Peptides against a protein of PDB entry 4A54. Designs and how they scored, part 32

Target 1, 94 residues: chain A of PDB entry 4A54
Amino acid sequence: MSVADFYGSNVEVLLNNDSKARGVITNFDSSNSILQLRLANDSTKSIVTKDIKDLRILPKNEIMPKNGTKSPSTNSTKLKSAETYSSKNKWSMD

## One batch from the design tools (peptide; aimed at target 1 F6 D54 I57)

Design b2_p27_4_s1 (made by RFdiffusion4, then SolubleMPNN; its pose is not in this set)
Fold by OpenDDE base, seed 3:
Structure b2_p27_4_s1 (fold): chain B 94 residues (1-94), chain A 27 residues (1-27)
Amino acid sequence: as target 1 above (94 residues)
Amino acid sequence: SEKEEEEKKRKELTEKLKKAIEEILKK
């Protein structure tokens, strides 16, 4: 069985630095021993195989961690409606 | 259970993938 048989599989990779990456296997460079993952943000991450501490295939139903695009906190600055105090100009035309 | 079987299959596939990577690293 070749690594190519697993293209399209969703995997979690634990790196030697204890960081984790999750993505879909898109390619494997056998010459350089580099595993390529497509991440949730559609970017590609290249992982040197020697840096992999552990790897597991994720179940199909496990949603790729949505890179929390920080929805721009619409700071709804509640524009305090400046109460236009209509200063009743008492123009007393005497 | 079906869930147990699926997990077993996933673990088996994981090991196969690991072996496939290791075989390339050894060459």
Scores: peptide ipSAE 0.575, ipTM 0.889, DockQ to the pose 0.352
OpenDDE base, seeds 1, 2, 4, 5: peptide ipSAE 0.569, 0.569, 0.568, 0.546; ipTM 0.890, 0.890, 0.889, 0.887

Design b2_p27_4_s3 (made by RFdiffusion4, then SolubleMPNN; its pose is not in this set)
Fold by OpenDDE base, seed 1:
Structure b2_p27_4_s3 (fold): chain B 94 residues (1-94), chain A 27 residues (1-27)
Amino acid sequence: as target 1 above (94 residues)
Amino acid sequence: DEKKKEEEERKKKTEELKKAIEEILAK
């Protein structure tokens, strides 16, 4: 089987430095042995395969942590009506 | 249990992926 058979799979990668990455496999560069993951923020992370300590395919139900952009509670800050201070600049030309 | 079956399939796929990566590293 080829790594390409797993494109689109959501994986968790444990690196040798004990850091973790989670994302969807989008590409594999066989020449450079680089695994590319699309992260939850839609960025791409390139992982050198030799740095991989372990990996697992995640269940489909594991919702990639949507970067919960907390929907800014559109607290409709009532745009306080900017009182048009009509400063009548009375330009008195004399 | 369908859930168990799915988990086993996922585990199998994981091992297959690991093997595929290992094969590339060995070349």
Scores: peptide ipSAE 0.602, ipTM 0.903, DockQ to the pose 0.408
OpenDDE base, seeds 2, 3, 4, 5: peptide ipSAE 0.601, 0.601, 0.585, 0.572; ipTM 0.903, 0.902, 0.901, 0.900

Design b2_p27_4_s4 (made by RFdiffusion4, then SolubleMPNN; its pose is not in this set)
Fold by OpenDDE base, seed 3:
Structure b2_p27_4_s4 (fold): chain B 94 residues (1-94), chain A 27 residues (1-27)
Amino acid sequence: as target 1 above (94 residues)
Amino acid sequence: EEKEKEEKEREKKTKELKEAIKKILEE
């Protein structure tokens, strides 16, 4: 089995510096032992395989961490504008 | 049971990928 058999697999890579990378395996350079991952931002990260401490294939349902554009939680604090019912002072015309 | 099977398959594939990488590092 070759690394090419895993192209398109979503993986989490733990590096020797304890950093993590997540991406889809797009290529492997056998001459230089470089694993290429497509990241969630569509950029490509090259990882030297000797720097890999551990790796795992992620479930298909684990969406690559989309750069969470934190959809601004519009905390629409519906400020219930207190409808100050302006009590119409009924001017009693006397 | 289906989730456990999928997890085992993923673990197997992970091992196979690790072995494939290791083989290249040893070449």
Scores: peptide ipSAE 0.613, ipTM 0.906, DockQ to the pose 0.447
OpenDDE base, seeds 1, 2, 4, 5: peptide ipSAE 0.612, 0.612, 0.613, 0.611; ipTM 0.905, 0.905, 0.906, 0.905

Design b2_p27_5 (made by RFdiffusion4)
Pose (drawn by RFdiffusion4):
Structure b2_p27_5 (pose): chain A 94 residues (1-94), chain P 27 residues (1-27)
Amino acid sequence: as target 1 above (94 residues)
Amino acid sequence: KISYTKQDFLTDEENEEVEEAVEFINE
């Protein structure tokens, strides 16, 4: 597979200077081999790949926090509130 | 050259796919 398939992928990269950085890939140019990473902190960063010493793909979700649950649903409620409240599950023992 | 470090949470097929992409960058 080419890098186009890995565009938008969140990975971590160690540079030649033993520093580490991770972000979601946005682009790669073949002529110059230049990679733009869009990090989850609403920041953009352009880094030329020639300075990459090594590359790895990070686990999906739970990257920083460590848990042992399946987490089948995100159960997120940021912004947009309604007049209904839900706890644990809507239906139980059904 | 750029190298790739294999990850335990990925299958062998998924790691081989990333190794092909790294080889492509290096070419």

Design b2_p27_5_s1 (made by RFdiffusion4, then SolubleMPNN; from b2_p27_5, 15 letters changed)
Fold by OpenDDE base, seed 4:
Structure b2_p27_5_s1 (fold): chain B 94 residues (1-94), chain A 27 residues (1-27)
Amino acid sequence: as target 1 above (94 residues)
Amino acid sequence: KITFTEQPYLSKEENEKIKSMVDEINS
């Protein structure tokens, strides 16, 4: 199976220096042993495969941690119980 | 040499395909 079969796949590479890179596989140059990744910022990173210690494919459905939209703190406006001021209309019928 | 770590969230077949890719890169 060719590396080309994984073009467009998200990968995480662990480098020999213990740094990590994540991106989409865009190209593999077998002659020069270079793996090309497109990073999240749309930049391209070329990595010499000899510098790669480990490679894993990321699941497509990796729910990027939804930036926890801070649920708008529903200011529970404590509806102050409308004290039904029973205005005792003292209709003094004189 | 790149090491491949099997991903528990992938099928055996998918892991084998990835392993094959890593083997190609290592060749």
Scores: peptide ipSAE 0.549, ipTM 0.899, DockQ to the pose 0.703
OpenDDE base, seeds 1, 2, 3, 5: peptide ipSAE 0.545, 0.542, 0.547, 0.541; ipTM 0.899, 0.899, 0.899, 0.898

Design b2_p27_5_s2 (made by RFdiffusion4, then SolubleMPNN; from b2_p27_5, 15 letters changed)
Fold by OpenDDE base, seed 2:
Structure b2_p27_5_s2 (fold): chain B 94 residues (1-94), chain A 27 residues (1-27)
Amino acid sequence: as target 1 above (94 residues)
Amino acid sequence: KITFTEQSHLSEEENEKIRSMVDEINS
């Protein structure tokens, strides 16, 4: 079974320097021993596999922490509840 | 060399697949 079978999988890579990288496996270059990850910011990180200490597959449901760029507070346009002015038809029975 | 650690949230089959992947990377 090849690394290619895991393309598109979310992984956490622990590096020898104890830093962590999280991303989607996009490519593995066996000739150069380079694992490529797409990060949450859509950038690509190339990691030399010799620098990898541990690798785990993240659960599919684990939302990669989007770097909380504060989604600009979409000003919830308060849908002004159009107060349906119930036109009380005053039926004046003259 | 990458260390493989079995992941409890994955099936045995999936863990074996990951082990094989790690073995490939370590080769």
Scores: peptide ipSAE 0.487, ipTM 0.885, DockQ to the pose 0.688
OpenDDE base, seeds 1, 3, 4, 5: peptide ipSAE 0.483, 0.486, 0.484, 0.483; ipTM 0.883, 0.885, 0.885, 0.884

Design b2_p27_5_s3 (made by RFdiffusion4, then SolubleMPNN; from b2_p27_5, 15 letters changed)
Fold by OpenDDE base, seed 2:
Structure b2_p27_5_s3 (fold): chain B 94 residues (1-94), chain A 27 residues (1-27)
Amino acid sequence: as target 1 above (94 residues)
Amino acid sequence: KITFTPQPHLSEEENKKIQEMVDEINS
């Protein structure tokens, strides 16, 4: 079974420096021992496999936390509560 | 060498496949 069978899988790798990287496996270069991950920011990170200590497969439903996109402060457009001016129909019964 | 620990949310077959992948990478 080849690494290619897991292309598109979400993984977390623990590096020898105890840092972690999360991404989708996009490529493995066996000649150079490089694993490529697409990160949450759509950038690609190349990791030398000798620098990887541990690898785990993330559940498919685990939304990779998009790190840095500050959710644009949705300017809560204050829905100006359209004060429904209840036109009090003054039925003047003359 | 990369270590892999079987994950409880994966089937035995899936864990085996991942281990084989890790073994390939470690080769």
Scores: peptide ipSAE 0.518, ipTM 0.893, DockQ to the pose 0.700
OpenDDE base, seeds 1, 3, 4, 5: peptide ipSAE 0.514, 0.499, 0.516, 0.514; ipTM 0.892, 0.891, 0.892, 0.891

Design b2_p27_5_s4 (made by RFdiffusion4, then SolubleMPNN; from b2_p27_5, 15 letters changed)
Fold by OpenDDE base, seed 1:
Structure b2_p27_5_s4 (fold): chain B 94 residues (1-94), chain A 27 residues (1-27)
Amino acid sequence: as target 1 above (94 residues)
Amino acid sequence: KITFTEQPHLSKEENEKIRSMVDEINS
């Protein structure tokens, strides 16, 4: 089974320097021993596989923090429609 | 060399697939 079978999978890579990278596997260059990850900011990071200590597949349901476009909390300002009760002063003509 | 560690959230089959992938990378 090849690395290509995991293209599109979310991974966490632990590097030999104890740094971590998280992203989607987009490519593996076997000739140069380079693993390519698409990061959360849509940039691509190339990692030399000799620098990788450990690789784990992240659960599909882990919402990679989408760069949370903060859906603008529509503060539903309840426009309290001030029902201006126009008290129509019914001028009772007596 | 990448160390393979069993991932408890994955099936045995998926872990074996990852092992195979790691073996490929380590080749």
Scores: peptide ipSAE 0.494, ipTM 0.887, DockQ to the pose 0.646
OpenDDE base, seeds 2, 3, 4, 5: peptide ipSAE 0.492, 0.493, 0.493, 0.490; ipTM 0.887, 0.885, 0.887, 0.886

Design b2_p27_6_s1 (made by RFdiffusion4, then SolubleMPNN; its pose is not in this set)
Fold by OpenDDE base, seed 4:
Structure b2_p27_6_s1 (fold): chain B 94 residues (1-94), chain A 27 residues (1-27)
Amino acid sequence: as target 1 above (94 residues)
Amino acid sequence: EEEEKEKKELEKLTKELKEAIKKILEE
């Protein structure tokens, strides 16, 4: 099994300095031994694997706190149905 | 019972990931 088999997994990483990072595994650089995580704010964090003290895979349903970018209230401008004024052109046929 | 099964699966996957990382560090 390779690290690539875990791409898309949500993980919590405990670092040697006791800091934690949580994100989705997006890439692993084998040449430099760097694990890349996409964080909840859509930023990418690179973690040197030698700095990892512990790691756990999180359940898929664990809602990564999406920074609620307030979806711009698409003011669904109710396109007021332009009342097609059917201007009945009364063509007076003479 | 379902929650325990999921927990065990995640534990297994976690172990496998750790082993995969360890293997790379040893190469």
Scores: peptide ipSAE 0.564, ipTM 0.889, DockQ to the pose 0.387
OpenDDE base, seeds 1, 2, 3, 5: peptide ipSAE 0.562, 0.561, 0.559, 0.554; ipTM 0.889, 0.889, 0.888, 0.887

Design b2_p27_6_s2 (made by RFdiffusion4, then SolubleMPNN; its pose is not in this set)
Fold by OpenDDE base, seed 2:
Structure b2_p27_6_s2 (fold): chain B 94 residues (1-94), chain A 27 residues (1-27)
Amino acid sequence: as target 1 above (94 residues)
Amino acid sequence: DEKKKEEEERKKKTEELKKALEEILKK
């Protein structure tokens, strides 16, 4: 079985420095032994395999902890539907 | 218990991934 068989898996990686990373496996660089994770913020983290202390595949239902970055208020610009007031100018020709 | 089965499968997959990474480090 190859690492490529796990592309798309959501994983938690514990690094040797006791930091943790969570993300989806997007790529593995075999030349450099680098595991690439796509994080919750859509950024990519490259992890050298030798720096991995432990890892686990997360359940599908485990919501990636949204780092409390302020969800940019998608100002849903309410496109004010320009109500084209069809001014029916009823020109009553007398 | 379906939940238990899913967890066991996930654990198995985890070990397979670990093994795959370990084999790369040995080369």
Scores: peptide ipSAE 0.611, ipTM 0.904, DockQ to the pose 0.403
OpenDDE base, seeds 1, 3, 4, 5: peptide ipSAE 0.593, 0.610, 0.597, 0.601; ipTM 0.902, 0.904, 0.903, 0.903

Design b2_p27_6_s3 (made by RFdiffusion4, then SolubleMPNN; its pose is not in this set)
Fold by OpenDDE base, seed 2:
Structure b2_p27_6_s3 (fold): chain B 94 residues (1-94), chain A 27 residues (1-27)
Amino acid sequence: as target 1 above (94 residues)
Amino acid sequence: KEKEEEEKKREKLTEELKKALEEILAK
């Protein structure tokens, strides 16, 4: 299988410096052997494959730790359905 | 049993991903 087959997978990467990164695989640069992860804060982290000590695929249901940044309340501007006032043209038949 | 099977599947996928990365590093 290719690395591309795993795009969208949530992974935990242990680096050689013992740091960990968690994110979704978004891209792989084959020319430079760079794995790109989208992190919980929507930032992208580029990891050189040679710097990976270990990796595991996480369960789909594992909620990426929401950094306590208040999800901006997407003001779902409820587009007020323009009530098309059906102007009842009262044709007064004289 | 279902959870264990899912974990085994995830482990297998993990190994396949590792193998795919290793194959790239070996080239």
Scores: peptide ipSAE 0.603, ipTM 0.902, DockQ to the pose 0.437
OpenDDE base, seeds 1, 3, 4, 5: peptide ipSAE 0.602, 0.602, 0.601, 0.589; ipTM 0.902, 0.901, 0.902, 0.901

Design b2_p27_6_s4 (made by RFdiffusion4, then SolubleMPNN; its pose is not in this set)
Fold by OpenDDE base, seed 1:
Structure b2_p27_6_s4 (fold): chain B 94 residues (1-94), chain A 27 residues (1-27)
Amino acid sequence: as target 1 above (94 residues)
Amino acid sequence: EEEKKEEEERKKKTEELKKAIEEILKK
């Protein structure tokens, strides 16, 4: 089985520096051992395979975090809307 | 039960992918 058999799979990659990348496998450069991921922002990230500590295929239901969609942390910490007391600075133009 | 089966399949595919990468690194 080749890496190409997994093109289109959504994966989470844990790197040796403990950073994580998540994206769809779009390509593998066998000559340079580089895995290419399409990220949620449609950019491409190249990962040197030697830098991979661990990886997993994500379930189809795990929506790639769209740029800007806060995963609803179910901790609805109801940020109490700080009532910005609009101090009506009455600029009295005399 | 279907969800569990899908998870197991996904886990299997993950291991297959890891093996495929490992094979490349060994060459």
Scores: peptide ipSAE 0.601, ipTM 0.900, DockQ to the pose 0.432
OpenDDE base, seeds 2, 3, 4, 5: peptide ipSAE 0.601, 0.601, 0.599, 0.599; ipTM 0.900, 0.900, 0.900, 0.900

Design b2_p27_7 (made by RFdiffusion4)
Pose (drawn by RFdiffusion4):
Structure b2_p27_7 (pose): chain A 94 residues (1-94), chain P 27 residues (1-27)
Amino acid sequence: as target 1 above (94 residues)
Amino acid sequence: FVPVEDYTEEAIAEALTKSQEQLEEEE
């Protein structure tokens, strides 16, 4: 597979200077081999790949927090509130 | 981390494919 398939992928990269950085890939240019990473903190960063010492793909979700649950649903409610409240599950023992 | 031997597009793609396979084995 080419890098185009890995565009938008969130990975971590260690540079030649033993520093580590992780972000979601946005682009890669073949002639110059330049990679743009869009980090989840609403910041963009352009880094030339020649400075990469090594690469690795990070786990999906739960990257920073550590848990042992399947988490089948995100159960997120940021912004947009309605007049209905729900706890645990809508249906139980059904 | 997967080492990079060359900075061509093919070598970087291969490193990423290896990293994906290793992550699937860990799961």

Design b2_p27_7_s1 (made by RFdiffusion4, then SolubleMPNN; from b2_p27_7, 9 letters changed)
Fold by OpenDDE base, seed 3:
Structure b2_p27_7_s1 (fold): chain B 94 residues (1-94), chain A 27 residues (1-27)
Amino acid sequence: as target 1 above (94 residues)
Amino acid sequence: FVPIEDYTEESIAKALQESLKKLKEEE
């Protein structure tokens, strides 16, 4: 199992110094045992795993500070169904 | 909260998994 399976998850980390960090998991450095979190202010916090006491995943609906990634307004271009106006080609015989 | 066992990647991943499981049990 890899920490990468949880990239993009919002996590709260309780540190050994009783401080808390909240952020989105963006990276894990296995060589150095460093968990990287993107914080609410878009900064990155690197946490050495030895400093972690406890963690929890936060529900998606908890108000992550909305990085106002403007949901791309899917401009649902209402494809106006071009009413195929059946142009009755009145073939005038004369 | 889920405690970490040995600070390895596997331990962190396990704790994350357990936390996710608990979160799903609360829904």
Scores: peptide ipSAE 0.648, ipTM 0.924, DockQ to the pose 0.788
OpenDDE base, seeds 1, 2, 4, 5: peptide ipSAE 0.646, 0.644, 0.643, 0.636; ipTM 0.924, 0.925, 0.924, 0.924

Design b2_p27_7_s2 (made by RFdiffusion4, then SolubleMPNN; from b2_p27_7, 14 letters changed)
Fold by OpenDDE base, seed 1:
Structure b2_p27_7_s2 (fold): chain B 94 residues (1-94), chain A 27 residues (1-27)
Amino acid sequence: as target 1 above (94 residues)
Amino acid sequence: FIPISSYSEESIAKALQESLEELKKKE
């Protein structure tokens, strides 16, 4: 069984220091024994497996507080198309 | 919470599977 079978799952990890990490499983580095979680702020946390005490999968309905990153209202400042006034300087050389 | 038996990938995957099964038993 591989950790890859659980990619995209929300997990809570209890660390040996009694701290908790919550995130979506995005990767596992088998060579270095590192579990990677995407956090609610879209950052990635790498956890060495030796620091893990316990884990659990969270139900899908547990609203990870979406830190409502208010999608930056890209104030699409409509760059008003600088109408390149082609000032055709018609130099009428009459 | 499911304790991990070792720090191997297999142990973590097993703990994840057990946790998922426990979650499904509660729904």
Scores: peptide ipSAE 0.659, ipTM 0.929, DockQ to the pose 0.651
OpenDDE base, seeds 2, 3, 4, 5: peptide ipSAE 0.647, 0.658, 0.652, 0.631; ipTM 0.926, 0.928, 0.929, 0.918

Design b2_p27_7_s3 (made by RFdiffusion4, then SolubleMPNN; from b2_p27_7, 12 letters changed)
Fold by OpenDDE base, seed 3:
Structure b2_p27_7_s3 (fold): chain B 94 residues (1-94), chain A 27 residues (1-27)
Amino acid sequence: as target 1 above (94 residues)
Amino acid sequence: FVPITSYSEESIAKALQESLEELEKEK
């Protein structure tokens, strides 16, 4: 079992200093024992495993504060039905 | 919350697995 099996999972990490970090697991450096998390602000936090006290996986439905990428309001350009004004060309036959 | 037993990758992975199993039991 490797940490890579959990890439993309949202995790909360409790550190030895009682601070918490939340993010998506993006990488693990086995050589240096570093867990990398992508945070809600899209920054990357590197955590040395020796600083980890506890961890938990968060449920998928827990709305990570996605920086609300404003769904581009698809301006539903109401295609104003071009009223084809049938300009009756009154051909005045002189 | 799952405590880690060591700082190895295996221990972290195990803690993640245990945490996932706990999460699945709560559903």
Scores: peptide ipSAE 0.625, ipTM 0.905, DockQ to the pose 0.712
OpenDDE base, seeds 1, 2, 4, 5: peptide ipSAE 0.625, 0.623, 0.618, 0.618; ipTM 0.905, 0.906, 0.906, 0.906

Design b2_p27_7_s4 (made by RFdiffusion4, then SolubleMPNN; from b2_p27_7, 11 letters changed)
Fold by OpenDDE base, seed 3:
Structure b2_p27_7_s4 (fold): chain B 94 residues (1-94), chain A 27 residues (1-27)
Amino acid sequence: as target 1 above (94 residues)
Amino acid sequence: FVPITSYSEESIAEALQKSLEELEKKK
């Protein structure tokens, strides 16, 4: 079993200093024993495993506080129906 | 929360697996 099996999972890590980190598992460096998490702000946090006390996987439906990137309100530019002004070219035959 | 038993990748993976199992048992 490898940490790679859990890539993309949302995890909360309790550190030895009683701080918590929450993010998506993106990588594990086995050589250096470093767990990498992508945080809600899209930054990456590298955690040395020796600093980890406890961990838990969070349910998928738990809305990570996505920094509500305001969905760009697609200003539905109401395509104003170009009223085809039928300019009746009155061809004045002289 | 699941405690890790060691700092190895295997121990982290095992803790993750246990955590997943606990999550599934609560649904």
Scores: peptide ipSAE 0.664, ipTM 0.930, DockQ to the pose 0.695
OpenDDE base, seeds 1, 2, 4, 5: peptide ipSAE 0.658, 0.661, 0.661, 0.658; ipTM 0.929, 0.930, 0.930, 0.929

Design b2_p27_8_s1 (made by RFdiffusion4, then SolubleMPNN; its pose is not in this set)
Fold by OpenDDE base, seed 2:
Structure b2_p27_8_s1 (fold): chain B 94 residues (1-94), chain A 27 residues (1-27)
Amino acid sequence: as target 1 above (94 residues)
Amino acid sequence: DEEEEKKKLEKLTEELKKAIEEILKKQ
């Protein structure tokens, strides 16, 4: 099984400094042994695997603590499709 | 069964750990 098989999994990572990080596995850099987590605030944290003391996969139902940051209403500015007014050149044949 | 799911997660965790370890060994 590869690390890529776990992309999208929620994990808690305990680091050697006893700090913890929780997030979704988004990427793994095999060349540098860096695990990337998307955190609850949508930021990305890069963790060197050598710094990992322990790791556990969290249940899917464990709601990452929604920092009550109001989901910015992405005003999907519906780019009004520029109606290409096909100027029907009425060629008046005189 | 909650215990079964816990066991599954534990297994998956171990598999992930192994996957990471295998990469570290190849470096």
Scores: peptide ipSAE 0.551, ipTM 0.883, DockQ to the pose 0.385
OpenDDE base, seeds 1, 3, 4, 5: peptide ipSAE 0.529, 0.548, 0.542, 0.527; ipTM 0.881, 0.882, 0.879, 0.880

Design b2_p27_8_s2 (made by RFdiffusion4, then SolubleMPNN; its pose is not in this set)
Fold by OpenDDE base, seed 3:
Structure b2_p27_8_s2 (fold): chain B 94 residues (1-94), chain A 27 residues (1-27)
Amino acid sequence: as target 1 above (94 residues)
Amino acid sequence: EKEKEEEERKKLTEELKEAIKKILEEQ
């Protein structure tokens, strides 16, 4: 199997400095041994594989903490299309 | 069923680790 077979997998990576990263595997640079993760905030984190202490694939149901992108409540500002009532000036033909 | 899924996930995890290790060995 290749690392590419795991693209789209949600993983937790434990680094040698005891920090953790969670994200979806988007790419692997074999030349530089860099694993790329898409994080919950849609940013990309590059991890040097030599810095990885441990990793695990997360269950599909483990919702990446959605950074509450407040879905912009599209306040559908109902642009009240001001129906410009074109007041038909009734030209009274005298 | 949940236990089986966890075992499969653990297996896939080890396969991913092995895939990374193979690339590191080729460098």
Scores: peptide ipSAE 0.592, ipTM 0.900, DockQ to the pose 0.376
OpenDDE base, seeds 1, 2, 4, 5: peptide ipSAE 0.561, 0.592, 0.592, 0.562; ipTM 0.898, 0.900, 0.900, 0.898; seed 1 fails the geometry check

Design b2_p27_8_s3 (made by RFdiffusion4, then SolubleMPNN; its pose is not in this set)
Fold by OpenDDE base, seed 2:
Structure b2_p27_8_s3 (fold): chain B 94 residues (1-94), chain A 27 residues (1-27)
Amino acid sequence: as target 1 above (94 residues)
Amino acid sequence: KKKEEEEELEKKTEELKKAIEKILKEQ
């Protein structure tokens, strides 16, 4: 098997500095030994494989921990569809 | 079923580790 066979897998990576990263494997650069993870915030993290202390594949149902980023209340400014009142100019033919 | 799924994930994890280790050894 190749690392590519695991693309799309959700993984937890423990780094040598005891930091953890969680994300989906999107790419592996074999030339540089870099594992790329897509994180929950849609950013990409590149991890040097030599810095990996341990890793595990997570269950598919394991909700990526929503970092409590306060969902910015995207005030969906409901752009009021300006009802272009087509003023039917009633051309009264006199 | 849950245990079997966990074992499968562990197996896949080990396979991934081996795949990475293989690449590291080839460098």
Scores: peptide ipSAE 0.587, ipTM 0.895, DockQ to the pose 0.382
OpenDDE base, seeds 1, 3, 4, 5: peptide ipSAE 0.586, 0.586, 0.585, 0.575; ipTM 0.895, 0.895, 0.895, 0.893

Design b2_p27_8_s4 (made by RFdiffusion4, then SolubleMPNN; its pose is not in this set)
Fold by OpenDDE base, seed 2:
Structure b2_p27_8_s4 (fold): chain B 94 residues (1-94), chain A 27 residues (1-27)
Amino acid sequence: as target 1 above (94 residues)
Amino acid sequence: SKKEEEKKRKELTEQLRKALEEELAKQ
């Protein structure tokens, strides 16, 4: 089983410095052994694997503590699909 | 059951830990 199989999992990571990070596994850099977590504030934290003291997968229902910061309404600017007006060149054969 | 789910989560956690350890060992 690879680390990639756990992408999307919500995890709590205890670091060697006794700090904790909670987030969703978004990526793993195998070249550098760096685990990337998306945090509750939508930022990404990179954790070097060697700095991990302990790890646990959190239940799906554990609501990541919403830092009470008002989620800015990301106005999903619906990129209006540029309707490629196929200019039907009406080639009038005279 | 909640207990079974917890057990499964623990197992998955161990698998993830093992996967990370294996990656670390490759360096």
Scores: peptide ipSAE 0.628, ipTM 0.911, DockQ to the pose 0.437
OpenDDE base, seeds 1, 3, 4, 5: peptide ipSAE 0.596, 0.600, 0.620, 0.581; ipTM 0.909, 0.908, 0.910, 0.908; seed 3 fails the geometry check

